# Peptides against a protein of PDB entry 2FGR, part 68

Target 1, 331 residues: chain A of PDB entry 2FGR
Amino acid sequence: SSVTLFGIVDTNVAYVNKDAAGDSRYGLGTSGASTSRLGLRGTEDLGGGLKAGFWLEGEIFGDDGNASGFNFKRRSTVSLSGNFGEVRLGRDLVPTSQKLTSYDLFSATGIGPFMGFRNWAAGQGADDNGIRANNLISYYTPNFGGFNAGFGYAFDEKQTIGTADSVGRYIGGYVAYDNGPLSASLGLAQQKTAVGGLATDRDEITLGASYNFGVAKLSGLLQQTKFKRDIGGDIKTNSYMLGASAPVGGVGEVKLQYALYDQKAIDSKAHQITLGYVHNLSKRTALYGNLAFLKNKDASTLGLQAKGVYAGGVQAGESQTGVQVGIRHAF

## One batch from the design tools (peptide; aimed at target 1 V3 R41)

Design b2_p26_7_s3 (made by RFdiffusion4, then SolubleMPNN; from b2_p26_7, 18 letters changed)
Fold by OpenDDE base, seed 1:
Structure b2_p26_7_s3 (fold): chain B 331 residues (1-331), chain A 26 residues (1-26)
Amino acid sequence: as target 1 above (331 residues)
Amino acid sequence: DEALKELFGLFEELKEKHPDWEFYIE
């Protein structure tokens, strides 16, 4: 049997020009190009094309040495796989986020990622960003001539918040076509949560596509997130992303990504544009730089996610500029 | 971090208990 220890340590110097008070923040941050992590994984061949697997992965915070502790909240799964695909039991990325975040050229981390997978409504559930779930069963198909799918269900275990029941229940999945340079996917999910102690359904639809032209890759996302409340109407956000990446000189990659977050409940938009560069010193070590601009309009208060430095909001209608320069090391 | 020390300690214990396991750092 084999067990692989793996990880990423990604640490940066980060700057944002505005916090909630309008002041600059700067310091040492984490996870600017990839989420810092430590994990264990392994597989056992059971014969006949059947394999057992496990995966345990937690986030690393290199700036404070995990002062709040270490856990396996990123993934804690046992699995069976074979010609039928893969079944996973345990906390993981929900199938929708696992597939649809793959179109994010900033790897769902740092100051540049697509921020559509978010708790847009002050949902009281722990995973109201639609990224992961507890008590999750997932199934992933093989790839059949490009076609593939994933499905997931998370048990609520009768969790209640206020008058809301079934909190934490997830049902969702995606269908995709992945063939050569083309990837396209449709994801649908519903998660039960609470807002203000009242039952709320977080409905999500996401379309993603990418095409690799060899010299450059284009990627796009279209998402609607809707917190359906019994009282006060729906909290709807339409999120759009378009990105391009290109290899540079065989050792680098440049990325440009734009996102628009149309927050319907507050009739306010936010615009994000990010330029990133990664310089590979080796297969495992890279230097990187990110430059992001976030323009909030009207009542929008979104902030760039400079993890370890500042990840809060800004004043309504304020713009924020962020910079990250860091080292990523994989082991 | 005590949790990381425990994890690394656990990993060394696993190597001792399971010398038949191939451990890879990837």
Scores: peptide ipSAE 0.034, ipTM 0.455, DockQ to the pose 0.615
OpenDDE base, seeds 2, 3, 4, 5: peptide ipSAE 0.000, 0.008, 0.000, 0.007; ipTM 0.294, 0.284, 0.291, 0.281

Design b2_p26_7_s4 (made by RFdiffusion4, then SolubleMPNN; from b2_p26_7, 17 letters changed)
Fold by OpenDDE base, seed 1:
Structure b2_p26_7_s4 (fold): chain B 331 residues (1-331), chain A 26 residues (1-26)
Amino acid sequence: as target 1 above (331 residues)
Amino acid sequence: DKNLEFLFKKFEDLKKKHPDWEFLIE
């Protein structure tokens, strides 16, 4: 048996030129290159190719020392694994986000990530961004000549909001092909939630692909989120992402990523472009910088996610520029 | 757009095809 303590402390100085009032915000932020985390994980060999595992992981907020407390909301699973794959019980990334977020060159954090995994409709469920779920059972297949899949189901446990029942129920999965330089995936998910106290389904479909040319990597995402409401019509967002990364001088990585968020319910688009650089001082320590530009059109109010500094929206049709410069340390 | 909606429809069709799968039932 083994138990491993692990973590990342990622803290930055961040700046955004506009908040909801049109004022600049700056300060010390967290999780600019990787989500800061503390975790425990372990594995027990049960013999016969069967293993038991556990994983407990929570977010670290280095700017305030976790003043609001520490929890294992990132992952809290027990698992069995073997030749059949892996079964997990407990809060985790849902299979769709676990796989499809892997195409995000900004590691689903900071001011540069793909923001498609979002609560687009003021959903009242805690995980209406489609990233994680409580009460989750997940199954992941082995890789069979490149082909792999994952499936998940989260129990609602009769959670209600307003007149909505089954809140928090998730069902979803992906199929993928991962072989050498190529990765491609299709994910489908549905979550039960509420909007305005009324039952709403959050449907999600995501296509992802990447190719590693050695000298550079290309990655792309196509996603539709649809909050299906009986009253008021559907809230649909089509999100697109294209990114490239390349190693620099054996010690660095440059990343460029573009995303488009076509918010159909408000007939408004937002464009995000981010340039990132990571400089590895060691295998565990890096300096990084991110520069992001977010252009909202029409009624769009999206903001860059400068965690710890400002992650709110901006005025409709306003553009926002963000900068993060920080240190990432892994242990 | 239409292609993505088509895939959602396929998912819904799967639910209809397998009403015995309680985890797919609303």
Scores: peptide ipSAE 0.008, ipTM 0.343, DockQ to the pose 0.014
OpenDDE base, seeds 2, 3, 4, 5: peptide ipSAE 0.008, 0.007, 0.007, 0.006; ipTM 0.378, 0.335, 0.356, 0.345; seed 2 fails the geometry check

Design b2_p26_8 (made by RFdiffusion4)
Pose (drawn by RFdiffusion4):
Structure b2_p26_8 (pose): chain A 331 residues (1-331), chain P 26 residues (1-26)
Amino acid sequence: as target 1 above (331 residues)
Amino acid sequence: LTVHNTTVADHLAAIAAFFAFKALFS
């Protein structure tokens, strides 16, 4: 049995060459290499291989001292685990995002990550990016011979927005194979939401795979996200990502990731290339840099996610360049 | 920070303390 207080402070200077008005922005931001967080967790041995766990974690914003207030919105779970796997109750990453975001070489944070888990249709639910859910129950199997799976159900509790009376419902899961160097997963999920007050399903299918050669690792993601309005109409986005990472000179790591976002509702594509470097001063402390280029075509207005500096959109069809340089410290 | 060989009571106290802390800064 044990109890652990832990966290990460990841703060950076960041710059984007344009915002929605076309002006550059620079400043002090956060979470460029790993999401800054504070948390408490524990595991209690109940005997016979059975364990009880808890986990409370919230995001830290070092640039403004969590001015909007600290919370546990990253994870707030209690669990039982054993030879049967693990059951968790509480807000957390849903199984599809927990497993599939592991294929993103930029840890789903900073200006370089895969942007597929986002609210493409301006859905009105609390978590229309498909990342986390309130009122979540999840089951995770053990890994037997490399095979493993996860399932989750989040209750809507009759949350109503317009014609949608089940906003926030999540049903989803994944199957996967993980043997150390090789990993592959297929995730499928549906959420209930509303768009402009009209009931809408958020359907998501995601495939991810990676192989770690030791001298380098190759990783990729494919995703279709479809917001399907009950009365008709849909906003569909296909997202693609391929990336590679390699250790450099003991202590160092280089990462490169290319992504494409095909936004069918506006018949427009956006392309992104991101180069990253991590220099470890210790196992707990790293300096890092990220450089990204995002090219929007046609009506696309996607922007790089320089958290704490600028994470909005850009003018239609504009290209945007971003940089982050910072320090990550884990404790 | 990690504390080992804890009891159920220690876990409950740690959770309660952390919720009190969160209330001060929420």

Design b2_p26_8_s1 (made by RFdiffusion4, then SolubleMPNN; from b2_p26_8, 17 letters changed)
Fold by OpenDDE base, seed 4:
Structure b2_p26_8_s1 (fold): chain B 331 residues (1-331), chain A 26 residues (1-26)
Amino acid sequence: as target 1 above (331 residues)
Amino acid sequence: MTIYGTTREDHEKARQDFLDYLATIS
């Protein structure tokens, strides 16, 4: 049996030029390159190729020392694994997000990540961004000549919001091909939630792919999220992402990523473009900088996610510029 | 912990080392 303590502390100075009032925000933020975290994990060999595992992981907020407390909401699982793959019980990334966010060159954090995994419809469920779920059972296959898959089901436990029942129920999965420099995945998910106290299904389909050329990597995502409401019509968003990264001699790594969010319910688009730079001081410590531009059109009010500084929206049709400069340390 | 310099090789190694590390915790 083994137990490993691990974590990341990522803290930055961040700036956005507009908040909801049109004013700038700046200060000390967190998780600009990687989500700050503290975790414990371990494995017990049960013999015969069977292993038991546990994983407990929570987010760290270095700017305020976790003033709101510490929890294991990132992951709190017990697992059995073997030649059959892995079964997990407990709160975790849902299989769709676990796989499909891997194509985000900005590690699903900071001001540059793909923001498609989002609550697009003012859903009232706790995890209506489609990233994690409570009461989750998940299964991940081994890799069979590149082919792999993951499946998950989360119990609603009769949670209700308004007249909506089954809130929090998740069913979803992905199929993927991972072989050498190539990765490609298709994910499907449905989550039960509520909008305005009424039952709503959050349907999600995501296609992702990447290719690593060694000296550069290309990555892309295509996603449709649809909140199916009984009253008021569907709230549909089509999200697109294309990114590239490359090591740069003498400086580190450069990343460039573009995303488009076509918000059909409000007939409005948002464009996000982010340039990132990472300077690796060691295998565990890096300096980084992100520069992001978010252009909202028409009724779109999206904001960059400068965690710890400002992660709210902007006025309709307004553009936002964000900067993060920080230190990431992993242990 | 290895401190890396400013050469291309150092940066590439550091990047790969970090990615390898992340793979163990992701």
Scores: peptide ipSAE 0.019, ipTM 0.518, DockQ to the pose 0.026
OpenDDE base, seeds 1, 2, 3, 5: peptide ipSAE 0.006, 0.000, 0.005, 0.017; ipTM 0.340, 0.276, 0.387, 0.383; seed 3 fails the geometry check

Design b2_p26_8_s2 (made by RFdiffusion4, then SolubleMPNN; from b2_p26_8, 16 letters changed)
Fold by OpenDDE base, seed 4:
Structure b2_p26_8_s2 (fold): chain B 331 residues (1-331), chain A 26 residues (1-26)
Amino acid sequence: as target 1 above (331 residues)
Amino acid sequence: MTIYGTTREDIDAAVKAFLEWLAKHS
């Protein structure tokens, strides 16, 4: 049996040149390279190849000392694992996000990540970004010659919003091939939610792939999200990402990632390009810098996610530049 | 959306049925 206390404290100085009013925002932000977290995890060997596990993890906000409180909303699972794989009970990343966000070279955090896993439709569900779910049961297969899969089901527990029932229900999964330098995955998910108090299905399909050439890694994502509404028409977004990373001097990593968000409901596109650098001072401590450009076209109002500083939108058709410079420490 | 050739409703029904079966036989 084991119990491990672990965490990451990632704090940065961040700047964005435009907010919703067209003004700059700057200050101390969090989670620019990795999401700051505090967690407990452990395993118990039950014999016969069976293990029990637990995982409790919450986000840390170093800029304000978790003024809004601490919780285990990142993950709160109990698990059984063995030769059959792993079953998890509790709030967690849904299988689709767990696998498909792994292709994001910016670790799904800061100003540079792929932002496709998003609430595109002002969905009223708490997890309408498709990243996590409450009341989740997940199953992950072992890796069989590269092939692996994950499946999840989240109970809605009769949650209602307006006239919408079954809010929070999730079903989804992925199939993947992970072998040596190659990774490729296909994910499908549906969530029940509400928009304007009306029942809405959030459908998601995501294809991801990466290849590690040793000297560099390439990664890509193709995603469609569709909020299917009975009234008002569907809200569809096609998101694309292509990224590259390379080690630098044995202690650093440079990353470049481009994403396109084609927001069909408003016939508008947004382009994101991010350059990042991580410098490892040790195995646990790194300095990092991110430079991101977000270009909104037409009615698009997307903003970079400078957590702790500004994560809101900008005026329609406006571009935003963001910078983060920070320290990441893992323990 | 169809998942593995089944409707979402079919899957939900199957999950419910399985849980009910477990409850009955536990």
Scores: peptide ipSAE 0.071, ipTM 0.695, DockQ to the pose 0.018
OpenDDE base, seeds 1, 2, 3, 5: peptide ipSAE 0.023, 0.000, 0.000, 0.027; ipTM 0.503, 0.233, 0.242, 0.461

Design b2_p26_8_s3 (made by RFdiffusion4, then SolubleMPNN; from b2_p26_8, 18 letters changed)
Fold by OpenDDE base, seed 4:
Structure b2_p26_8_s3 (fold): chain B 331 residues (1-331), chain A 26 residues (1-26)
Amino acid sequence: as target 1 above (331 residues)
Amino acid sequence: MTIYGTTSEDHEQARKEFLEWLEKHS
């Protein structure tokens, strides 16, 4: 049996040129290249190829020392694993996000990530971004000749909001092919939530793929998120992402990623383009820089997620430029 | 960093696994 302490402290200086008032914001932010975290994990060999495991992980906010507290909301699982795969019990990434965010070259954090995994409809559920779930049971298959899958179900535990019942229920999964330089996945999920106190289903379909050419990696995502409301019509967003990364000089990596968010309910698009560079000082320490441009059209008010500095929206139809320069240290 | 059940080798292995995990998920 072993217990491993692990973590990442990622802190940056960040700037965005516009907030909701049209003013610039700047300061010390967190999690620009990887989400800062502290975790404990361990495994116990139970014999016969069976292992027990635990994983406890929380987010670290280096800018304020976790002034709002520390928790294990990133992951708090116990598991059994073996030749059959892995079963997890506890809060975790839902299978769809766990797999499909892997195609995001910006690691689902900072100002450059794919932002499709979002609460597009002012859903009132705690995890209406489709990333994690409470009360989750997950199963992940082994990789069989490239083929793998994950499935999950989260209990609502009779949570209600307004007239909506079953809030927080998740069902979803993915199928994937991961072999050598190729990865491809299809994910489907539904969450029960509420919008305006009324029952709403958050349906999500995501297709992802990547190919590593050695000299460069290409990655892409296609996603549709639909908040299906009984009253008021559906809130649908189609999100697209295409990215490329390449190693530089054996110690660096350059990344370029474009995303389009077609917000159907407001007939408005947002375009995001991000250039990133990571410079490895060691296996555990890196410097990084991100430059992102977000162009909102029409009624779109999306903002770059400069965590710790400004992650809110902008005025409708306004563009936002963001910069992060920081240090990532893993232990 | 392995805290319990540790040898020097365990620590190194834990670090390696963590880095591999990072590469896979980051």
Scores: peptide ipSAE 0.009, ipTM 0.394, DockQ to the pose 0.159
OpenDDE base, seeds 1, 2, 3, 5: peptide ipSAE 0.008, 0.000, 0.008, 0.005; ipTM 0.334, 0.276, 0.380, 0.330; seed 1 fails the geometry check

Design b2_p26_8_s4 (made by RFdiffusion4, then SolubleMPNN; from b2_p26_8, 15 letters changed)
Fold by OpenDDE base, seed 4:
Structure b2_p26_8_s4 (fold): chain B 331 residues (1-331), chain A 26 residues (1-26)
Amino acid sequence: as target 1 above (331 residues)
Amino acid sequence: MTIYGTTREDLEAARAAFLEWLAKVS
């Protein structure tokens, strides 16, 4: 058996030129290249090809030393694995996000990531961004000639908000083909939540693909998210992403990613473009820089996610520029 | 950091390693 202590400390200096008041924000932020984390994981060989595992992981906030506390909300699972694949019990990435966020060249963190996995409708559920779930059972297949899949179900445990029942229930999964340089996947998910105290279904469909040409990698996402409300009509967002990355000089990586968020409920679009560079000083330590531009049109108020500095919105129709320069250290 | 041994031993070692790490970074 084994137990591994692991983590990442990623801290940066960040700047955004506009907040909700139109003022600039700057300071020390976290998780610009990778989410800062501390975790424990391990496996036990039970014989016959069966393994037991555990994974406990929480986010680290280096700027304030986790002033709000430490928890294992990133992942807290026990698992069994073998030739049949892997079954996980506990809070985790839902299968759809686990697979489909892998196409995000900015690792779903910092000011450059795909922001489609979002609470688009002021959902009142804790995980209405569609990324993780409590009370989750997940199953992941092995890779069979490239084909693989994941499925998950999260119990609502009769959680209610307002008149909405079954809040927190998740059902979803993906099918994928991963073979050599090619990856492609389709994910479907539904979460039960509440908006304004009323029952709402968060439906999500995501298509992702990437191809590694060796000299460069291309990646793309297509996503539709619908918050289906009993009253008030659906809140639909179509999100698109296209990105490219390339190694530089054997020690660096440059990334460019564009995303479009077509927010149908407000008939408004937002455009995001991010340039990133990572310079590996060692196997464990990297310097990085991100430059992001977010253009909101019409009623759109999206903001870049400069965690630790400013992650709120901007005024309707305003553009935002963000910069992060930081250090990532893994242990 | 990877620790090998029995489950209990591994957990104890992991705890010790964590506390040591925490002391360094606190």
Scores: peptide ipSAE 0.016, ipTM 0.395, DockQ to the pose 0.347
OpenDDE base, seeds 1, 2, 3, 5: peptide ipSAE 0.008, 0.000, 0.030, 0.000; ipTM 0.366, 0.227, 0.566, 0.237; seed 3 fails the geometry check

## One batch from the design tools (peptide; aimed at target 1 S2)

Design b2_p27_1 (made by RFdiffusion4)
Pose (drawn by RFdiffusion4):
Structure b2_p27_1 (pose): chain A 331 residues (1-331), chain P 27 residues (1-27)
Amino acid sequence: as target 1 above (331 residues)
Amino acid sequence: ATLEAWQAQQEAWEAAQADDEGFVYSY
């Protein structure tokens, strides 16, 4: 049995060459290599291989001292685990995002990550990016011979927005194979939401795979996200990503990732290339740099996510360049 | 050859690192 207080402070200087008005922005931001966080977790051995766990974790914003207030919105769970796997109750990553974001070489943070888990349709639910859910129950199987799976159900509790009376419901899961060097997963999920006050399903299918050759790792993601309005109409986005990472000189790591976002509702594509470098001063402390280029075509207005500096959109069809340089310290 | 050398260096560096993340109470 044990109890652990832990966290990460990841703070950076960041710059984007344009915002929604076309002006550059620079400043002190956060979470470029790993999401800054503070948390408390524990595991209690109950005997017979059965364990009880808890986990409370919230995001840290070092640039403003969590000016909007600290919370445990990253994860707030209690669980039982054993030879049967693990059951968790509470707000957390849903199984589909927990497993599939592991294929993103930029840890789903900073200006370089895969942007597929986002609210493409301006859905009105609390978590229309498909990442986390309130009122979540999840089951995770053991890994037998490489095969593993996860399932989750989040209750809507009759949250009502317009014609949607089940906003926030999540049903989803994944199947996967993980043997160390090779990993592959298929995730499928549906959330209930509303768009402009009209009931809408958020359907998501995601495939991810990676192989770690040791001298380098190749990783990729494919995703279709469809917001399907009950009365008709849909906003569909296909997202693609391929990336590679390699250790450089002991202590160093280089990463490169290319992504394409095909936004069918506006018949427009955006392309992104991101180069990253991590230099470890210790197991706990790293300096890092990210350089990203995002090209929007036609009506696309996607912007790089320089958290704490600028994470909004850009003018239609504009290209945007961004940089982050910072320090990550885990404790 | 260079990539294999960099992998070996990384593995040696990771083996030499203390695993001291977090404030842990055990019982």

Design b2_p27_1_s1 (made by RFdiffusion4, then SolubleMPNN; from b2_p27_1, 16 letters changed)
Fold by OpenDDE base, seed 3:
Structure b2_p27_1_s1 (fold): chain B 331 residues (1-331), chain A 27 residues (1-27)
Amino acid sequence: as target 1 above (331 residues)
Amino acid sequence: SAAAADAAAHAAWLASQPDDFGLVLTY
């Protein structure tokens, strides 16, 4: 049997030129290139091709030393795996986010990532961003000539908010084709939540694709989220992403990503463009820089996610510029 | 250029490093 202690410490100096009051924010932030984490994982060979596994992972906040505490909210799973694939029990990334965020060239982290996996409707559930779930059972297939899939179900355990009685229920999955330079995936999910104390369904459909040309990689996402409310109509967002990355010599990577968030309920768009660079000092240590521009139109109030400095919104129709420069160390 | 030679040397060094991430214990 084995156990692995692992982690990432990623800390940066970050700046955003606008907060909700129109003022600049700057300071020491965390998780600009990769989410800072501490984890334990292990495996046991049970014979006959069957393995047991566990994974415990929590977020690290290097700027304040985890002043709000530490937990395993990133992942807390036990699993069985074999020729049939893998079954996981416990809090994890839901299958849809686990697969479809892999097309984000900014690794769903910092000021540059695709922000489509979001609570668009002031949903009152803890995981209304569609990223993770409590009480989750997941199954992942092997890869069959490129074809693979993942499925998940999370129990609501009769959690109630207002008149909603199934809060936290998730059902979802993806199908994918991963072969050589090509990856393509379709994900579907539904979560039960509440908005204004009323039962609401968070429906999500996501299409992702990437192609690695060797000299560069292209990646794209198409997503629709709908918070289906019985009263007040649907809160719908269409999100689009296109990105490119390329190696810079043998030491670095440059990334450029554009995203559009078409927020239908407020008839308002937001445009995000991010330039990133990673400089590898070693396999485990990198310097990085991100430059992001977010343009809100009309009633849009989106903000860049400069974690540890400022991750709130801006005034309606305002633009925000963000910078992160930092160190990532993996162990 | 000297800069290109340095970059190539660093790239070769990076590629030669082991992928030893994490502390692994067996029991």
Scores: peptide ipSAE 0.348, ipTM 0.806, DockQ to the pose 0.454
OpenDDE base, seeds 1, 2, 4, 5: peptide ipSAE 0.346, 0.348, 0.337, 0.335; ipTM 0.790, 0.783, 0.779, 0.770

Design b2_p27_1_s2 (made by RFdiffusion4, then SolubleMPNN; from b2_p27_1, 16 letters changed)
Fold by OpenDDE base, seed 2:
Structure b2_p27_1_s2 (fold): chain B 331 residues (1-331), chain A 27 residues (1-27)
Amino acid sequence: as target 1 above (331 residues)
Amino acid sequence: AEAERDAEEYKAWLASQPDDFGIVLTY
């Protein structure tokens, strides 16, 4: 049997020109190029092509030394794998986010990522962003000639918020085609939550595709999230992303990504554009810089996610500029 | 020319680095 201790420490100097009061924020932030983490994972060969696995992973906050504590909320799974694929038990990325965030050229972290996987409705559930779930069972198929799929179900365990009695229930999955330079996926999910103490369904549909031309990669996402409320009408957001990345001089990578968030419930749009550069000092160590611009229109109050510095919203209709410059080290 | 050579040598060095991340223990 084996166990691997692994991690990433990613720390940056970050700046945003506006917070909710219209003031600038700056300081030491975390997870600008990759989410900082500490983990343990291992496998046991059970014979006959069957393996047992475990994975325990928590987020690291290098700016404060995990002052709020350490946990395994990133992943805490036990698994069986073999020719049939993989079954996982425990908290993890839900299958939809695990697959569809792979099209985000900013790896779902820092100030540049696609922000479509969000709690758009002030949902009161712990994971109303559709990224992870507690009490999750997941199944992932092998890749068969490019075709693959993943499915998941999370138990609500009769968790209640207000009058909602099924909070945290998740059902979802994806189908994908991954072959050579091409990747394409369709994901569908429903999560039970509460808004204002009332039962609410979070429905999500996501399409993703990427193509690697060798000299550059193109990637795109189309997503609709819909919080179905009994009172006050549905909260619907259509999110779009288009990105390109290219290697630079054999030691670097440049990334450019645009996203549009059409927030139907407030008839307001937000535009995000991010330029990123990663300079590899080794396979383990990189320097990076991100520059992001977020333009809110009308009633939109979205903020860039400068984790450790400022991740809140801005005033309605305000624009925010963010910068991160940092070091990523993997071990 | 020299800067290009240095970039190629660095790229080759980077590619030669181990892909093994983490500390592996067997039990």
Scores: peptide ipSAE 0.291, ipTM 0.710, DockQ to the pose 0.456
OpenDDE base, seeds 1, 3, 4, 5: peptide ipSAE 0.280, 0.284, 0.280, 0.277; ipTM 0.699, 0.707, 0.756, 0.709; seed 1 fails the geometry check

